Peptides against a protein of PDB entry 4N78. Designs and how they scored, part 107

Target 1, 186 residues: chain A of PDB entry 4N78
Amino acid sequence: HFQVICRLLGYQGIAVVMEELLKVVKSLLQGTILQYVKTLMEVMPKICRLPRHEYGSPGILEFFHHQLKDIVEYAELKTVCFQNLREVGNAILFCLLIEQSLSLEEVCDLLHAAPFQNILPRVHVKEGERLDAKMKRLESKYAPLHLVPLIERLGTPQQIAIAREGDLLTKERLCCGLSMFEVILT
Target 2, 155 residues: chain B of PDB entry 4N78
Amino acid sequence: MAELQMLLEEEIPGGRRALFDSYTNLERVADYCENNYIQSADKQRALEETKAYTTQSLASVAYLINTLANNVLQMLDIQASQLRRMESSINHISQTVDIHKEKVARREIGILTTNKNTSRTHKIIAPANLERPVRYIRKPIDYTILDDIGHGVKW

## One batch from the design tools (peptide; made by RFdiffusion4, then SolubleMPNN)

Design b2_p15_6_s3 (from b2_p15_6, 7 letters changed)
Fold by OpenDDE base, seed 2:
Structure b2_p15_6_s3 (fold): chain B 186 residues (1-186), chain C 155 residues (1-155), chain A 15 residues (1-15)
Amino acid sequence: as target 1 above (186 residues)
Amino acid sequence: as target 2 above (155 residues)
Amino acid sequence: PVHLPSFEPGMEERR
């Protein structure tokens, strides 16, 4: 599903969705969640001493349950605050999954474009073959596929300009060094 | 443009009219040849005249068809060339627009990005001193420490 | 740091 969303939205659509999600998350965090956190801090016991270990695990649990009774029984916390936290969590997960899906698509695009841009994979060399000789053979094999040099020789000035710009845009992808998710986490 | 217009408005219609007129004329020639052969005392002369008219008619029709066909082909070639030029222009505009849209989109999404903290894979400098694998000495877990924890049935 | 000019604002004015 996320792959389809990435394909449909493209860079523009993803940017818009991410911006809106960030606004929503910011609104939830600075608004409702902050208010609940402040309220919880106010009702939090000022002094919560660790009970003696002699009470055993059940006694200790009961002690904390009693100390936090007001918080546990706060109905709005369960219904509204947790829902908002779920929404924030879902938004974060959505952003992560979108970025991952986009990265996969970009990698695929880069791989598909590589033969046309003189980007050759490192070839596995069998024992006895020289890596350099094999790479030169590959370079020679794919040389006719190099799009920009081909268009520079055969194309019009306008075609050459478009090809160069297209080549640059094809080479530059977010997955090469940029992260959206890191921005969302800050 | 002038050549295409001339072909469409003058040459091709003119050629079609000429072919039609030729058809009518051929019918008249055929009638003439038939009547001439019937009425002529010299049948051999009449036959030779018919052969001459037939050859001339065939040559004229062939010429008219060839001329018309060449004009139509020329017209189609000019039109095809115009379409190719138009297609090329549209493609260039389309590509320019697409590149522009892509640049705009990239700027927009770029605002939402930061450089990946490539954790410099600290070259795990293999410590020069291969720390001798500290032989995991299994210390037996003394479970007697747990004997005082819980209501164990003192048998 | 990988510099990706196509994703940077304002780089179009310099090319």
Scores: peptide ipSAE 0.186, ipTM 0.781, DockQ to the pose 0.374; fails the geometry check
Fold by OpenDDE base, seed 5:
Structure b2_p15_6_s3 (fold): chain B 186 residues (1-186), chain C 155 residues (1-155), chain A 15 residues (1-15)
Amino acid sequence: as target 1 above (186 residues)
Amino acid sequence: as target 2 above (155 residues)
Amino acid sequence: PVHLPSFEPGMEERR
């Protein structure tokens, strides 16, 4: 689904969606969640000492449950605050998955474009074969596919300009060095 | 453009008119030949003259048809060339627009991105201690260790 | 210019 979304929306659509999600997340964090956190801080016991280890795990749990009873029983926390946190979480996950999907699409595009851009994979060399010779053969095989040089030789100035720009745009992808998710976390 | 216009407005219509006129002329020639043959005392000469006119007439019609056909072909070639140029122009505009849109889109998404912190691959300092290659002793995998985890029937 | 012979009967006699 995310791959399809990425293909359909493109960079612009993804940008718009992510911007809106960021706004939503910001609104949730700075608004409702912040308010709940403030309220929770007010209700939080000022002095919560670690109970003695002698109470064991169940006793310690009961102690904390008792100390936090008012917080745990806060109905709005369960219904509203946690829901908002889920929404934030979902938004984050959505952004992550979109970025991952986009990266996959970009990698695919790069791979598809590679033969046309004189980007050749390193070929596996069997024992006894010279890597250089094999690479040269491969280069020679794909040389006719080099789009920019071909257009530079045969094309109009306008076509050459477009080809160069297209080549640049094809090479420059987000997956090469940019992260959206890091911005979202920030 | 001038050539195409000339072909469309003058040469082709003119050629069509010429063919039509040729029809009328051919009828006149036929009438002449018929009358000449009837009136002539020398039927052989009249026949030879008719043959000459027939040959001439056929040649002229063939020429007119050929000229017209060539003009039509030329017209079509010019039109085809114009269409190709138009197509090229449209494609160029389309590509330019697409590139522009892509650049805009990339700018928009770009503002939402930061450089991936290439974590400097900490030089995995190879531990100085060359751990002696522990001779991989293929210990047979004792699958009996799994006997207690699975619902296997204890015999 | 292949002068299309004028189909007019009798015009040849006046060259």
Scores: peptide ipSAE 0.018, ipTM 0.698, DockQ to the pose 0.004; fails the geometry check
Fold by OpenDDE base, seed 1:
Structure b2_p15_6_s3 (fold): chain B 186 residues (1-186), chain C 155 residues (1-155), chain A 15 residues (1-15)
Amino acid sequence: as target 1 above (186 residues)
Amino acid sequence: as target 2 above (155 residues)
Amino acid sequence: PVHLPSFEPGMEERR
């Protein structure tokens, strides 16, 4: 699903969605969640001492239950606050999954473009074969597929410009060095 | 452009008119040949003359048709070439627009990105001494060590 | 260019 979303939205659509999600998250965090946190802080016992171990686990639990009774009984915490936290969590997860899916698509694009961009895979050299010779052979094999040089040789100036720009856009992908998710966490 | 215009406005219409005129002329030639044959005392001569006119007429018509056909073909070739040029131009514009849109989109999403902190994976310097695989002797977790850590019930 | 003889009806009498 996320792959399809990435394909449909493209960079622009993803950007818009991410921006809106960030706004929503910010709104939730600075608004409702903050208010609940403040309220919880007000209701939180200022001094909560650990009960004596002599009370045992049940007694300790009862102690904390009593101390936190107001918090536990705060119905809005369970219904509204936790729901908002879920929404934030879902938004974060959504962003993560979109980024991952986008990265996969970008990698696929890079891989598909590689033969046309003089990007050769590292060939596994069997013992005794010279890596250089194999690489040279591969280079020679794929040389006719190099799009930009081909267009530079045969194309019009306009075609050359477009080819170069297209090549650059193909090579420069977010997955190569950029992270959206890190911005979200920030 | 001038060549196409000449073909469309002058050569092709002219060729069509010439063919039409040729039709009228052929009718006249036919009438002449018929009358000449009837009136001539030398029927053999009249026949030879008719053959000559027929050959000439056929040659003329063939020439006119061929010329017109070639002009039409040339016109079509020019138009096809123009269409291809237009297509190329449209494609170029389309590609330019797409590239531009992509650049804009990338800028927009780029604002939402930060550089991946490639944590320099410290070259895990393989410790020179291959520590012998210390047989993970599952030491039973002596939980008693934790007995003194916290408010545990001293039995 | 093989010109169709323009048989103008009057051209035979002028020769």
Scores: peptide ipSAE 0.017, ipTM 0.692, DockQ to the pose 0.004
Fold by OpenDDE base, seed 4:
Structure b2_p15_6_s3 (fold): chain B 186 residues (1-186), chain C 155 residues (1-155), chain A 15 residues (1-15)
Amino acid sequence: as target 1 above (186 residues)
Amino acid sequence: as target 2 above (155 residues)
Amino acid sequence: PVHLPSFEPGMEERR
């Protein structure tokens, strides 16, 4: 589904969706969540010391339940605050999954374009083969597929310009060094 | 343009008119040949004349049809060439627009991106300073990211 | 006699 969304929206659509999601997340964080956090801080026990281990796990649990009783019984926390946190979480996950899906699409595009852009895969050299000879053979094999040089030789100035720009756009991808998710987390 | 116009306005209509006139003339020739054969005392001569007119008529019609057909074909070829040129122009414009749209889209998404910090410490250190939206810095594409995708040999 | 235009093969080259 996310792959289809990425294909449908493209860079522009993804950008718009991400911007809007960031606005929503910001609104939730600075609004309702902040208010609930402030309220929770007010009702939080000022002194909550770890009980002695001699009380055992059940005793320790009961101690914390007693100390946090007001928080646990806060009905709005379960209904509103947790819902808002789920929405924020879903937004974050959505952004992550979109970025991952986009990265996969970009990688696929790069892989498909590689033979036409003089990007040769690392050649596995079997024992006894010279790496240089194999690389030269591969270069020779794919040389006729190099689109930009071919168009530069045979094309019009306008076609050359478009080919160069297209080549650059094909090579430049977000997955090569950029992250949207890191921006979302800041 | 002048050649196409001449074909459309003069040559093809002229050829069609000539063919129509030829039809009318053939009817007259047929009538003449029939009457001449009936009235002639020398039936053999009349027959030979009819054969001559028939051969001439067939040749003339064939020529007119061939000429008209060639002119129509030439017209179609010129039109096809014009359409190809127009298509090429439209494609060029379309590609230019698409490239522009893509550049705009990339700028828009670029403002939502930051450089991947290779530092292992995923400490989401909230950058204390709201780092200015990192302008889309064209970094050299590291294609090593593709090494893990496909039949590439993991070193 | 009604005159029909003669077949002139050479006229194709001049047009």
Scores: peptide ipSAE 0.020, ipTM 0.687, DockQ to the pose 0.006

Design b2_p15_6_s4 (from b2_p15_6, 6 letters changed)
Fold by OpenDDE base, seed 2:
Structure b2_p15_6_s4 (fold): chain B 186 residues (1-186), chain C 155 residues (1-155), chain A 15 residues (1-15)
Amino acid sequence: as target 1 above (186 residues)
Amino acid sequence: as target 2 above (155 residues)
Amino acid sequence: PVYLPVFEEGMKERE
């Protein structure tokens, strides 16, 4: 599903969706969630000493449950705050999944374009084959597919310019060194 | 453009008219030859005249057809060339627009990106001191100590 | 660092 969304939206559509999601997340964090956090800080017990380990895990859990009873019983926290947090979480996950899907698509595009851009795959050399000889064979095999040099030789000046720009755009992909998700996390 | 116009408006229509006129003339020639053969006392001479007229008529028609065909072919070649030029222009414009749109889109999404911090996965240095599993001595939890803190329901 | 000039133009604008 996310792959289809990435294909449909493209870079522009993804950018718009991500910007809107960031706005929503920012609004939720700075508004409702911040208010709840402030309220929670006010109602938090001033002195919450770690119970002695002698109480065991159930006793410690019960102790903390009691200390946080007022917080847990706060109805608005359960309904509104948790829903907002869920929305924030979903938005973050959505951004992550979109970025991952986009990266996969970009990698596929790069792989498909590689033969046309003089990018040779890493050759697994079997024992006994000279790496240099195999690389030369591959270079010779794919040389006729080099699009930009071919167009530079046979094309019009306008076609050459378009080919160069197209080549640049094909090579430049987000997955090569950029991350959107890191921006969302900061 | 002038050549194409001449072909479309003058040469091809003119050639078609010429063929039509030739057809009419052929019918007249045929009638003449038939009548001449019937009325002539010298049948051999009449036959030779018919052969001459037939040859001339066929040659004339062949010439007209060939001329018309060549003009039509020339017209089609000119039109094909014009279409190819138009297609090339449209393709160039389309590609230019697509490249521009792509650049704009990339700038927009670029605003939302940062360089991947190759955070060298700091080797999670396993803390050397494996915390000895503290033997959980299950001491029976005396829950009575908690009775004083909560409003316990005095069963 | 892979130089992505088209995307980096957008990054500079943020900044």
Scores: peptide ipSAE 0.273, ipTM 0.776, DockQ to the pose 0.609
Fold by OpenDDE base, seed 3:
Formats: C-alpha cells, structure tokens, sequence
Structure b2_p15_6_s4 (fold): chain B 186 residues (1-186), chain C 155 residues (1-155), chain A 15 residues (1-15)
C-alpha cells in the first residue's frame, strides 16, 4: 500500500502529505496533549523513586500503579489524551513507512539505471579468473548502453542537455544520504 | 513549404484531373478502334492500328499514374517529416517541463529532509538510593479543569 | 555525506 502511495504521489505529493501531517501533529501536541500534560504534571507525585528490588516485578508495578492511581483512573485521559497520542503515533508511523517505501523505490531506480550510467557492480570472481579481465569484459558488454555518451554522440544539443539533466536526477536520490523521518522526530 | 504547397495545390490535383481525362479519352480511343475494325476491309491493318493505340494509351496512363504516385509519395514524405519535427519539439518541451517540475518537487521535499545521523542512545542511570516505601495518602484530585480541553464531558 | 544539491536547496530554505 505504501509503495503504491509513493508511486502515485511522487516527491511533490509526499511532501504535501507529510507537511500536513506535521501540522496536525504539531497542533495535537501543542494543543490538547500539552494541556493535559501540564495538568497531569501538576498532580504528579513530587517524589517517585525507583522502589526496592525486593518488591519484585509485580510489586514494583503495583507501586507505580498506586503512585499514579488517580491519573490512571482519570477517564478523560484515556478517551481524549490517549486517543490523540495514538493519532500522533499513527502519523509518525505513516511518515516512517512512506520514507521506507520511497527509499525502496529509489534504490530500485538506481539499480535499474546503473547499467545505463556506467555503474558496474562488483562481480564474483571464479577460481582462475582475474578480476580486472572480468571487469573489462563487463565494461565492454555494457559500454553501448551508456546513455549520456550515446546521446552526446548522436543527439541534438537539446537532447544532450535533457539527457544530462535526467542523468543527474536519476543519480540523486534521498536514500543516498537524506532522511525525512529524523526531521519528523525533532 | 513551397514544394508541399505546389504538390497539394497544383501537381496532385492536376495529375488527378489528367488521369480522369485520360479515362474519357481511353473510352473514345476504344470506340474508335472498335469501329475502325468493323468498317475496315483490312482487318490485319486495323488490328495493328488498335495495338498501336492501345500501347500508346497504356503508356500514357502508366506515365500519369507513375507521376501522380510519385507526387503523392513525396507529399507524404514531406508531411511525415514535418510531423516528426513537431513531435520532437513537443517531446523536448514536455521533457523540459517534467524536469523542471521534478526539480521543484525535490526542493519541496528537501525542506523536510536532513542528513542521516546516527541516533545517540543514552543509558538510564539508576539512582544510588532506592526509595523507601512511603505511606500513600490519597487526596481527591479535581479534573474539572480539563473539561474545556478536547472532547471531554463537562461536569 | 553525499551531496544532493537539488534537495539541499530545500534544506537550506528550512534553516
């Protein structure tokens, strides 16, 4: 599903969707959630330290539950605040999954374009074979597929310009060194 | 353009008219040959004359058809070339626009990106002294202050 | 770090 969304929206559409999601998240965080958090902080126990390990896991859990009993029992917290937090979480997850899907698409594009851009993969060398000889053979095999040089030789100036720009855009992808999700987390 | 115009307006229409006229002439020649053969006492001579006229007529028609065909082919070649040029121009414009749109889109999404960084994890430091059990005294908390926030129920 | 100039134009705008 996310792959389809990425393909459909492209960079422009993804940017728009993510911007809107960020606005929604910001609105939720600075609005309802913030107000609840502030109120909860006011009623939060001033001193709540780690209980003794002798209490065991159940005892420790009970301790914290008891300390936060009034907060946990607040119905509005569960219905409103936690719901908003869920929405924020969903938005974040959505952004993460979109970025991951986009990265996969970009990697695929890079891989598919590689033979046409004089990008050769590392080849496995069999016993008795020389790496240099094999690479040379591979280079010779794919040499006719190098698009930009081919167009530079046979194409019009306009075609050459377009080919160069297209080549650049093909090579440059977000997955090469950029992250959107890290921005979302800040 | 001048050549194409000449083909479209003069040569091809002229050739079509000539071919049409040749049809009427062929009919007249055929009638003449038939009558000549019937009326002539020398049938052999009449036949030879008919052969001569037939050959001449076929030659003339063949010439007209060939000329017209060549002109039509030439016209089509010129038009095809023009269409190819137009297509090329449109494609170039389209590609240029697409590249531009892509650049704009990339700039826009770039606003939402940063360099990949390794997330720093912090170790939770346990307090040196464990908390002693404290007697819990429950005090009622008034949550009505939150009633105006979100979709809560007002008391 | 890979230089991606087209994307980085947007990054600069954010900063």
Amino acid sequence: as target 1 above (186 residues)
Amino acid sequence: as target 2 above (155 residues)
Amino acid sequence: PVYLPVFEEGMKERE
Scores: peptide ipSAE 0.268, ipTM 0.778, DockQ to the pose 0.466
Fold by OpenDDE base, seed 4:
Structure b2_p15_6_s4 (fold): chain B 186 residues (1-186), chain C 155 residues (1-155), chain A 15 residues (1-15)
Amino acid sequence: as target 1 above (186 residues)
Amino acid sequence: as target 2 above (155 residues)
Amino acid sequence: PVYLPVFEEGMKERE
């Protein structure tokens, strides 16, 4: 589903959706959630120490559940605060999944374009084979597929310009070194 | 463009008119030949004359059809060439626009991106000493402070 | 780090 969304929206659509989600998240965090957090900080137990390790994980968990029982049972937290937190969480997850899906699409595009852009795969050299000879054979094999040089030789100036721009846009992808999710987390 | 215009406005319509006139004339020639054969004392001569007129008329019609057909084909070739040129132009413009839109989109999404940072995960350090059990005293939490938030539930 | 000039134009705008 996310792959389809990425394909339909493209970079422009994804940008718009993420910007709006960020606005929504910001609004939730700075609004209702912030107010609840401030209030909860005032009513939070003043002293909450870590129990002895001898109680084990279940005992420690039970201890903290007991300390926070009244807070967890607060009706407004269940109805409003938790809902807002779920919305924030869903928005974050949505952004993450969109970015992952986009990265997959980009990698796929890069992989498909590689033979046409003079990007050679990593070669495995078997015993008795020379790396240089194998590389030369691969270069020779894929040389006829290099699109930009072909168009530069046979195409009009306008076609050459378009081919170069297209080649550049094909090579430049977010997955090469950029992250949107890190921006969302800040 | 001038050649195409001449074909469309002058040569093809002129050829069609000429062909129509030729068909009309064929009927007149046929009538003449029939009457000439009936009235002529020398039937053999009349037949030979009819054959000559028929051959001439058919040749003329064939020529007119061929000329018209060639002109139509030429017109279609010119139009096809014009359409191909137009298509090429439109494609170039479309591609240019798409490239531009893509660049704009990438700039826009770029605003939402940063370089990937590999941060080391913080190692959780276990406490060195076992803490003595502290007696837990449960204190009631007053949630009335939250009454002004959300639905304003009163306890 | 890979240089992506088209995307970086947007990044510069954010900064």
Scores: peptide ipSAE 0.269, ipTM 0.776, DockQ to the pose 0.502
Fold by OpenDDE base, seed 5:
Structure b2_p15_6_s4 (fold): chain B 186 residues (1-186), chain C 155 residues (1-155), chain A 15 residues (1-15)
Amino acid sequence: as target 1 above (186 residues)
Amino acid sequence: as target 2 above (155 residues)
Amino acid sequence: PVYLPVFEEGMKERE
């Protein structure tokens, strides 16, 4: 599903969606959630000491329940605040999944483009085979497919320029070292 | 363009008119030959004249048709060439626009990105000139760094 | 560090 979304939206669409999500998250955090947190802090017991262990786990739990009764019974906390937090969580997860899916698409693109860009895949060497020999074979196999040199040889100046730009854009991918998710977490 | 215009406006229409006129002329020739044959005391001579006129008429029509056909073919070739040029131009523009849109999109999404906080052993070096051809790497690509992303693709 | 000029332009804009 997320792969389809990524394909449909592309970089532009993903950017727009994520920007909007960030706005929503920011709004939730700075608005409703903040207000609830402030309210909760106001009703928080000023003095809450750990009861004696002799009360046992149930007793201790009840003690804290009693101390936090007003908080626990705050109806809007469960219904509104937690829902907002869930929304924030969902937004974060969505962003994560989108990024992951995008990364997969980018990897696929890189893989598909590699033969055309003089990028050779990792070669598995079997026993008795020389890595160098395999690499040479691969190089020979894909040499005719190198697009930019081919176009430079046969194409018009405009085509060459486009090919170079396309080559650059093909090589540059977010998955190479950039993260959106880290930005979302900040 | 001038050649095409000449073909479209002068040569082909002219050829068509000439061919049409030839029809009228052929009718006149036919009538003449018929009358000449009837009126002539020397039927054999009249017949020979008719043959001559017929041959001449056929030759002239053939010439007109051939000329017209060649002009039409030439016109079509020129038009085909023009269309190819137009197509090339459109494609170029389209690709340029697409590249631009892609760059814009990437800038937009770039706003939402930061460098990954991972220890990387491999440094991608910026090319000295972005407009210069990217140097091809003949070494195998290691995508293991991406294994933890998505479905854990290994390569 | 990874050099991705097209994306980095956006990153710089954010900063």
Scores: peptide ipSAE 0.253, ipTM 0.777, DockQ to the pose 0.743

